# Peptides against a protein of PDB entry 4ASU, part 222

Target 1, 270 residues: chain A of PDB entry 4ASU
Amino acid sequence: ATLKDITRRLKSIKNIQKITKSMKMVAAAKYARAERELKPARVYGVGSLALYEKADIKTPEDKKKHLIIGVSSDRGLCGAIHSSVAKQMKSEAANLAAAGKEVKIIGVGDKIRSILHRTHSDQFLVTFKEVGRRPPTFGDASVIALELLNSGYEFDEGSIIFNRFRSVISYKTEEKPIFSLDTISSAESMSIYDDIDADVLRNYQEYSLANIIYYSLKESTTSEQSARMTAMDNASKNASEMIDKLTLTFNRTRQAVITKELIEIISGAA
Target 2, 83 residues: chain B of PDB entry 4ASU
Amino acid sequence: FTFASPTQVFFNSANVRQVDVPTQTGAFGILAAHVPTLQVLRPGLVVVHAEDGTTSKYFVSSGSVTVNADSSVQLLAEEAVTL

## One batch from the design tools (peptide; made by RFdiffusion4, then SolubleMPNN)

Design b2_p22_7_s2 (from b2_p22_7, 9 letters changed)
Fold by OpenDDE base, seed 2:
Structure b2_p22_7_s2 (fold): chain B 270 residues (1-270), chain C 83 residues (1-83), chain A 22 residues (1-22)
Amino acid sequence: as target 1 above (270 residues)
Amino acid sequence: as target 2 above (83 residues)
Amino acid sequence: SPVVAGPPATAEQLARLAAALA
């Protein structure tokens, strides 16, 4: 490589480093907000899931329709955030298919569709786009819930898959159950809940669905921003190391050129 | 007893004496060892009675209340404000 | 006589940077 080539490469990497540093700062700001908003959302979401954990709702074996909801976003450059969700979706879909279940998929965020399009295109019902530009609101979750309820797909049970935030350096892909109104209303374990009107139960379940979606979005967003921040930090460090190496190479090459020129002058060899 | 909205937590696994809730079927009080039930909230007043005798009042919009067999209670409101 | 240039940044180093961005 000539001095010119090295210089060009140095300039390019320095520019990349500047971009990654900037992106890190943006991600850090979004992370800080997401983490603050996750605190109440977690209490709220876990509270909504408490019924399903305590009631031990079982779906009859003769029921075959299963819905998988993958929660992510439209934006990349966040490490394994999207691939982790997609991987678990694939695993769950395969397991359900092996058990003779019909599986349909909903993607929250375009990245899920991008990853699964080639292998699972026929199983996709809907993909929700424009996820990740702004913090998710309960209104957003309600819209998603409503669209699911109005989709016409009559599932028996479902799984919502998302990244749960642990710390700035850690997330875990998790699955939570979703049940249809029919499944809940017919569950033996629900018999202890006496005098529940059918309309009340319907409204309750619709609200619960929105709650779970909202919770998953908040966990996913926090996980994504933290992962992006980490990824950009790592990229910046890698760029720094490369700059150092190229700088050394540049200096060595420059010295060699100077030495050659001096020898040519001294020897009279043009 | 847990009472939260999507954006705010009022009570998290707290021990309370009684919670009065406005439901679509009517207002009722949740006491210790209340029978398991599910209800949806109507706009109205929530009153939390602490064990020390203090009371806190909240206005809620829509939402749900769950009383489980283990006596745990989850009050989830779409919007809630302290009064 | 040709000037011996220092070793260019390794493909591996570039790959690591790309991987970090992915």
Scores: peptide ipSAE 0.022, ipTM 0.839, DockQ to the pose 0.007
Fold by OpenDDE base, seed 1:
Structure b2_p22_7_s2 (fold): chain B 270 residues (1-270), chain C 83 residues (1-83), chain A 22 residues (1-22)
Amino acid sequence: as target 1 above (270 residues)
Amino acid sequence: as target 2 above (83 residues)
Amino acid sequence: SPVVAGPPATAEQLARLAAALA
């Protein structure tokens, strides 16, 4: 490589490093906000899931329709955030198909569709775009829930797959159950609950669905911002190392060129 | 007893004496040993009676209340404010 | 010489770099 080539590469990497540093700072700010907003959202979401966990609602084996909701975003440069969700979605879909279940998929965020489109396009009901530009609101979750309920797909049970935030350096892809009204109403474990009106149960189920979606979005967002911050930090460090290596190469190459020129002068070959 | 909105937590696994909730079927009080039930909230007043005798009042929009067999209570409101 | 900030790297360039650096 010529000195010119090395210089060009150095300049390029330095520019990238500036961008990654800037992106790190932006991600850090978004992470800080997301983490603050996740605290109440987690209490809220876990509270919503408590019924299903405590009631131990089971779906009969003869029920065949299963819905998978994958939660991520539209935005890249966040490590394995999207691929982790997609991987678990694929695994779940394959397992359900092997069990003779019909599987439909909803993608929250365009990245899920981007990853799964070629292999699972026929299973997608809907993909929600414009996820990740702003913090998710309960209104956003309600829209998603409403769209699902109005989709006409009469699932028996489902799962929502998302990245749960653990710490700034750790997230875990998790699955939470989604149940249809019919599944909830027919569950034997629900018999302990006093005379619940069918309309009440329907309203509860719809509200619960929105709650779970909201919770998943908040967990996903926090995980994503944290992962992006880490990814940008790593990219910046890697760029720094590459700059150092190239600088050394540049210096060595320059010395070699000078030496060659001196030899040519001394030898009279010039 | 857990009482939260999407953006704010008022009670998290707290012990309370009684919670009065506004439901679509009517307002009722949840005592420590209340039977399991599920209800949806209507806009109205929530009153939390602490063990020390203090009371706190909240206005809620919509939501749900769940009383489980283990006597745990989840009060979830879309919007809630302290009064 | 003040390092003249070259044109901002495109998202694609950043992605390639991130991939190359991963």
Scores: peptide ipSAE 0.023, ipTM 0.854, DockQ to the pose 0.010
Fold by OpenDDE base, seed 3:
Structure b2_p22_7_s2 (fold): chain B 270 residues (1-270), chain C 83 residues (1-83), chain A 22 residues (1-22)
Amino acid sequence: as target 1 above (270 residues)
Amino acid sequence: as target 2 above (83 residues)
Amino acid sequence: SPVVAGPPATAEQLARLAAALA
């Protein structure tokens, strides 16, 4: 490599490092906010899931329509955030297909579609874009929930897959169940809930779906910002190491060039 | 008893004496060992009666309330404010 | 110290960074 090549590479890496440092700071700010907003959202979301856990709602085996909702965002540079969700979606889809179930996929965030388009394009119902630019609101979740309910796909059960936030250095891809109104209404375990009007149950389910989606978005956002912060920190460190290595190479190459020039001068070889 | 909105937690797994909730089918009081039920909230007043005799009032816009067989209650309001 | 969000990286900068980090 010529001195010029090394210099160009050094400049490029230094610029990348500046960008990664800046992105780290932005991610850190977003993470701090997301973490604060996740606290109540988690209580709210876990509260919404309590019924399904306590009632042990089960979908009959003869029911074959399954919906997979993957939750991520439109933005990259956040480590394995998107790939982890996609991986679990693929695994779940494969398992369900092997069990003879019909699987449809919804992507929350464009990155899910980007990853799964080639292999699962026929299974996609809809992809929600413009996710991750701003913190998710309950309104956003409600819009998604409404769109799902109005999609015309009559699923029996579903799963929402998202990254649950554990700590600044850890997230876990998790799955939570989604049930259709018919599945809930027909569940034997729901018999203990006496005198539930059908309209009430429908409305309740709509809230439940919105609640779960909202919760998943908040978990995902917090996980994403944390992962991005970490990824940008790692990138900055890696850039620093590369700069050091290239600087050494530059110095060695420079010395070699000088030596060569001196030899050429001494030898008279122009 | 858990009472939360998407943005605020008022009660988290707390023990309370009674919770009065406004539902579409009417207002009712949730006491200890209330029968399991699911209801949708209408805009109105929530009153929480603590074991120490303290009463707290909240306005809720909409949402859901779940009373489970284990006597756990989840009051999830879309919007809620302390009065 | 309040982390003042710097100006968002341009789409082009992000694309270049993504390409470099990929």
Scores: peptide ipSAE 0.021, ipTM 0.848, DockQ to the pose 0.015
Fold by OpenDDE base, seed 4:
Structure b2_p22_7_s2 (fold): chain B 270 residues (1-270), chain C 83 residues (1-83), chain A 22 residues (1-22)
Amino acid sequence: as target 1 above (270 residues)
Amino acid sequence: as target 2 above (83 residues)
Amino acid sequence: SPVVAGPPATAEQLARLAAALA
C-alpha cells in the first residue's frame, strides 16, 4: 500500500470513529430517557398482560389463524436487535405452520420487513414504518392497534415478539400473547368474568392491545438504544485499534520510501 | 392494587381499602374480595382509600380496570393526574 | 493544508464496520 492509500484509509477510519463516538453519545442519551420511561410502561404493560396470565386463556385447536407481530424499528446499527426478533418470528411461524395454523405477520419497523420480506412476503399484512425516530407514545401504540384491528385479518390468537430490556448489556427476545375478542369471549377461563357486557369487553380488548403494543415498543426502544450504544462503543474501540495499526504501517512505509529515495540519489539512478 | 398510566405509576401492588372508579357502565367501588370484573374507564374521578384512612383523588381520561379472582386489581388509565 | 474531510463514511461502511465489530 502506498503512503497515499494508508493516509486515505486513516482519514476514513478517523472519520468513522468520530461518527461512532457521536452516535454512542446520542444512543446513550436516548437510552437514559428510554429506561426512565420504561419503568412506568412496564408496570402498565405487565398490568395489562396480567389478565391473560391469570385467566389462563387458551385458544382452541380448531382455531387456525395466528397473527405474529414483530416489534422493532427502522434504524440499524444496533447489533442483533432486529435479527433476534426476526429469528424468533421465523421460528414461531414455522412452528405454527407445522401445527397446521395459518400465519400472518405484522412488522413494526421497516427492519423486520427488510429481513423477512423475501421469505415471508405472502404472510405480511402490513409494516409500520417511521418507527424509532422518536420515543414511542401511547398514541403511536393506539394507531398501530387500530390499524391491526382494521386490517381485516380475523386472527384467533397472536404473538407479539419484541426485545425485552434486561440491562444495559442484555436484552431478551420474548413473546407475549394477543387474543381476538372472540377468543377472549369464548374462553372457559373467562367464565368468572361472565357478567361483562360485550361492548365493554370489546373496548377493554382494544385498550389491552394498545397497552401491550405500547409496552412492547418501550421495551424494544430501550433494548435498541442500549444495543446501539454498545455497538457504537465497540465500533469506536475497533476503529481506534485500526488507527493504531495503520499508523504503524504508515510510519514503516514512510521510512521505506525515504530509504528508497536515498538509495536512488546515492546510486545516481534518479 | 396497581394503578398506572403509560407514563406514571401511582400504585404498584399496594393494599388499599377501597377504590372508586368511573366506568362507562357507572361508577363503582372496588372493595376487598370484589367479584371478578372487567370494566372500561370513562373520564372521571378515581378515589383511592388507603388502609391508613388516607384518601387520594385522581382524574383519569380512559382506560380499563380489572378485578381478578385473587382480588388483585389493575387500574390502567391512558392519562391520569393527581388532584 | 485544509484537512480535506474525506467523504462521510457511507452507511454501508458503517454497517460493515459495525458488523466487523460485532
Scores: peptide ipSAE 0.031, ipTM 0.866, DockQ to the pose 0.010; fails the geometry check

Design b2_p22_7_s3 (from b2_p22_7 with A1S A6G A8P K14L E19A)
Fold by OpenDDE base, seed 3:
Structure b2_p22_7_s3 (fold): chain B 270 residues (1-270), chain C 83 residues (1-83), chain A 22 residues (1-22)
Amino acid sequence: as target 1 above (270 residues)
Amino acid sequence: as target 2 above (83 residues)
Amino acid sequence: SAAVAGAPATAEQLARIAAALA
């Protein structure tokens, strides 16, 4: 590499380092907000899931239609956030297919579609874009829930896959169940609940779905911002190391050039 | 008893004496060992009666209420404000 | 499934950042 090439590369990496440092700070601010907003969202979301855990809702084995909802965002540069969700989705889809179930996929965020498009394009029902620019609201979750309910796909059971926030340094990809109205209505374990009007149950299910989606979005967002902050910090460190290496290479190359020039002067070959 | 909105927690696994909720089928009071039920909230007044005799009032917009067999209650409102 | 820590930015990710800034 010429001195010019090394200099150009050094300049490029230094610029990248500046950007990654800035992105780290932005991610840190967004993380702090997301973590604050996750606290009530977690109570709210876990509260919504309590029914399904306590009632032990089960889908009959003869029911074959399964929906997978992957939750991520449109934004990259957040480590393994998107790939982790996609990996879990692939695994779940494969397991369900092996069990003879029909699998359809919904992607929340464009990154899921980008990863799964080649291998699972035929299984996608819809992808929700423009996710991750702003903190998710309950309104956003309601829109997704409504679109799902109006999609015309009559699933029996579903899975929502998202990254649950653990700490600033860790997240875990998790799955929560989604049940159709028919599955809930027909569940034997629901018999302990007093006669529930069909319209009430429908509305309840709509709220439940929106609640779970909202919860998943908040967990995902917090995990994503934390992961991005870490990724940008690591990128900045990696850039620093590369700058050091290239600087050494530059110095060595410069000395070699000087030596060559001296030899040419001494030899009269200049 | 858990009472929360997407943005605020009012009660988290708290012990309360009674909760009055506005539902689409009518307002009802949730007492200890209430029968399991699912209801949808209508806009209205929620009244929480604490064990110490204090009462708190809230306005809720919409949402759901679940009473489970284990006497746990989840009141989940889209919007809720303290009165 | 084990907790996943935030992964460092890969060379590819850095290249994407560079391309986006170019």
Scores: peptide ipSAE 0.030, ipTM 0.863, DockQ to the pose 0.013; fails the geometry check
Fold by OpenDDE base, seed 2:
Structure b2_p22_7_s3 (fold): chain B 270 residues (1-270), chain C 83 residues (1-83), chain A 22 residues (1-22)
Amino acid sequence: as target 1 above (270 residues)
Amino acid sequence: as target 2 above (83 residues)
Amino acid sequence: SAAVAGAPATAEQLARIAAALA
């Protein structure tokens, strides 16, 4: 490699490092906000899931329609955030299909579709785009919930798959159940809940769906921003190491060129 | 007893004496060991009676309340403010 | 499996970032 080539590469990597550092700072700011907003959202979301955990709602085996909702975003450069969700979606879809279930998929965020389109295009009902630019609100979750309810797909049971935030360096892909109104209304375990009007139960379930979606979005967002921050930090460090290596190579090459020139001068070989 | 909105937590697994909630069918009080029930909230006043005798008031827009068999209560409001 | 987000970016990943930002 010529000195010119090394210099060009050094300049390029230095520019990349500047960009990754900047992206890290942006991600850090978004992470800090997301983490702060996740605290109440987690209490709220866990509260909304409490019924399903405690009531142990069972879906009859003869019911075959299953909905998988994958939650991520439209934005890249966040490590394995999207692939982790997609992987679990694929696994769940395969398991359900093997059990003779009909599986339909909803993607929250365009990245899910981009990963699964080739293999699961026929199973997609809808993909929600424009996810991840702004922090998700309850209003956003409500819109998604409403569109799902109005999709015309009459699922019996479903799964929402998202990345749960653990720490700045760790997330875990998790699955939470969603149930149709019919499944809940027919569940034997619900018999202990007295005087539930059908309209009340419907409204309750619609609200619950929005709650779960909101919770999943908040967990996903926090996980994504933390992962992006970490990825950009690592990229910056790697760039730094590469700069150091190339600088050494540059210095060695420069010395070699000087030595060669000196030899040529001394030898009279112009 | 858990009482939260999407953006704020008011009570997290707290022990309370009574919670008065505004439901579509009317306001009712949730006491200790209340029978399991599900209700949808209407806009109105939530009153939390603590074990120490203190009373806290909140205005809620909408939401749900769940009383489970284990006596756990989840009050989830879309919007809530302290009064 | 807890995915630790901390994998160092490969040279290829850096190149992709550069290309995307270009």
Scores: peptide ipSAE 0.027, ipTM 0.865, DockQ to the pose 0.013
Fold by OpenDDE base, seed 1:
Structure b2_p22_7_s3 (fold): chain B 270 residues (1-270), chain C 83 residues (1-83), chain A 22 residues (1-22)
Amino acid sequence: as target 1 above (270 residues)
Amino acid sequence: as target 2 above (83 residues)
Amino acid sequence: SAAVAGAPATAEQLARIAAALA
């Protein structure tokens, strides 16, 4: 490589490093906000799931319709955030299909669709786009819940798959159950909840669905911003290492050129 | 007793004496060892009676309240403000 | 010479760069 080639590459990598550093700072700011907003959201969301956990709601085996909701975003450069969710969705879909279940998919964020479109296009009910540009609100979750409920797809049970935030360096892809109104109403364990009006139960289920979706979005967002921050930091470090290597190569090449020129002068071979 | 909105937590696994909630079917008080129930909230007043005798008042919008068999209570409001 | 503010690298360009640096 000529000195010019090395210089051009150095300039390019330095520019990339500046961009990745800037993106890291942006991700860090978004992460800090997301983490603050996750605290109450987690209490709220876990509270909504408490009924399903405590009542041990089970779906009868003869029920065949299963909904998978994958939660991520539209935005890349966040490590394995999207692929982890997609991988678990694929695994779950395959397992359910093998068990003779009908599987439908909802994607929250365009990245889910982009990964699964070729293999699972026929299973998609809807994909929600424009996710990840701004922090998710309860209003956003309500829109998703409403769209699902109005889709006309009468699922028996479902799974919401998202990345749960653990720490700045760790997230875990998790699955939480979603139950239809019919499944909840028919569950034997619900018998202890006496004299629940059908309209009350319906409204309760709608709120629960919105709550769980909101919770999943907040977990996903926090995980994503953290992962992006880490990815940009790693990219910046890798760029730094490459700059160092290329700088050494540049210096060696320059010395070689100078030495060659000196030898040519001394030998009189010009 | 847990009382939260999407953006704020008021009580997290706290012990309280009584919680008065506004539901679509009417207002009722949740006491210790209340029977399991599910209700949806209507806009109205929530009153939390602490064990120390302190009373806190909140205005809530829509939401849900769950009383479980283990006597745990989850009050989840879409919006809530301290009065 | 007005430093042509290089057009911000497209998300795709950044992704390629990040992948090349990973």
Scores: peptide ipSAE 0.024, ipTM 0.838, DockQ to the pose 0.010
Fold by OpenDDE base, seed 5:
Structure b2_p22_7_s3 (fold): chain B 270 residues (1-270), chain C 83 residues (1-83), chain A 22 residues (1-22)
Amino acid sequence: as target 1 above (270 residues)
Amino acid sequence: as target 2 above (83 residues)
Amino acid sequence: SAAVAGAPATAEQLARIAAALA
């Protein structure tokens, strides 16, 4: 490589490093906010899931329609955040198909669609875009819930797949159940709740769905920002190492060039 | 007893004496060993009676309340403020 | 609270970053 080439590469990598450092800081700020907002969101979301856990709602085996909701975002550069969700979605879809279930997919965030479009295009109902630019709100979750409920797809059971935040260095892809109104209404385990008006139950389920989606979005966002922060930090470190290596190479190459020029002068072979 | 909004937690697995909630079917009080029920909140006043006799008041917009067989209660409001 | 200014990254720069992260 010529000195010019090395210099160009150095400049390029230095610029990248500046960008990655900036992105790290942005991600860090977003992470801090997300983590703070996740605390109440988790209590809220887990509270909403408590019914389904306590009631042990079972879907009859003859029910065939299953919905998979994958939760991620539109934004890249966050490590394995999207691929982890997609992997779990693929696994779940395959298992359900093997069990003779009809599977439909909803993607929250464009990255899910980007990963699964080629292999699962026929299973996609809808993809929600414009996810991840701003922190998710309950309003956002409500919109998603409403669109799902109005999609016309009459699922019996569903799964929402998202990255649960563990720590700044750890997340886990998890699955939570989603049940249709009909499934809940017909569940034997719900008999202790039998004196519930159908309209009340419908409204309750709408809130429950929105709550779970909101929770998943908050977990996903926190995980994503943390992962992005880590990815950008790693990129910055890698860039630094490369700069050091290239600087050494530059110095060696410069010395070699000088030596060659001197030899040419001395030898008269110029 | 858990009482939370998406953005704030008021009670987290706390023991309380009574919770009065505004529901679409009418306001009711949740006491210890209340029968399991699911209700939807209407805009109104939530009153939490603590075991120590203190009373806290909240305004809620919409949401849900769940009373489980194990006497656990989840009050989940879309919006809630301390009054 | 220092307003963290968004990184002015071009699409090309982001592509390079992505490549470096791959």
Scores: peptide ipSAE 0.020, ipTM 0.858, DockQ to the pose 0.014

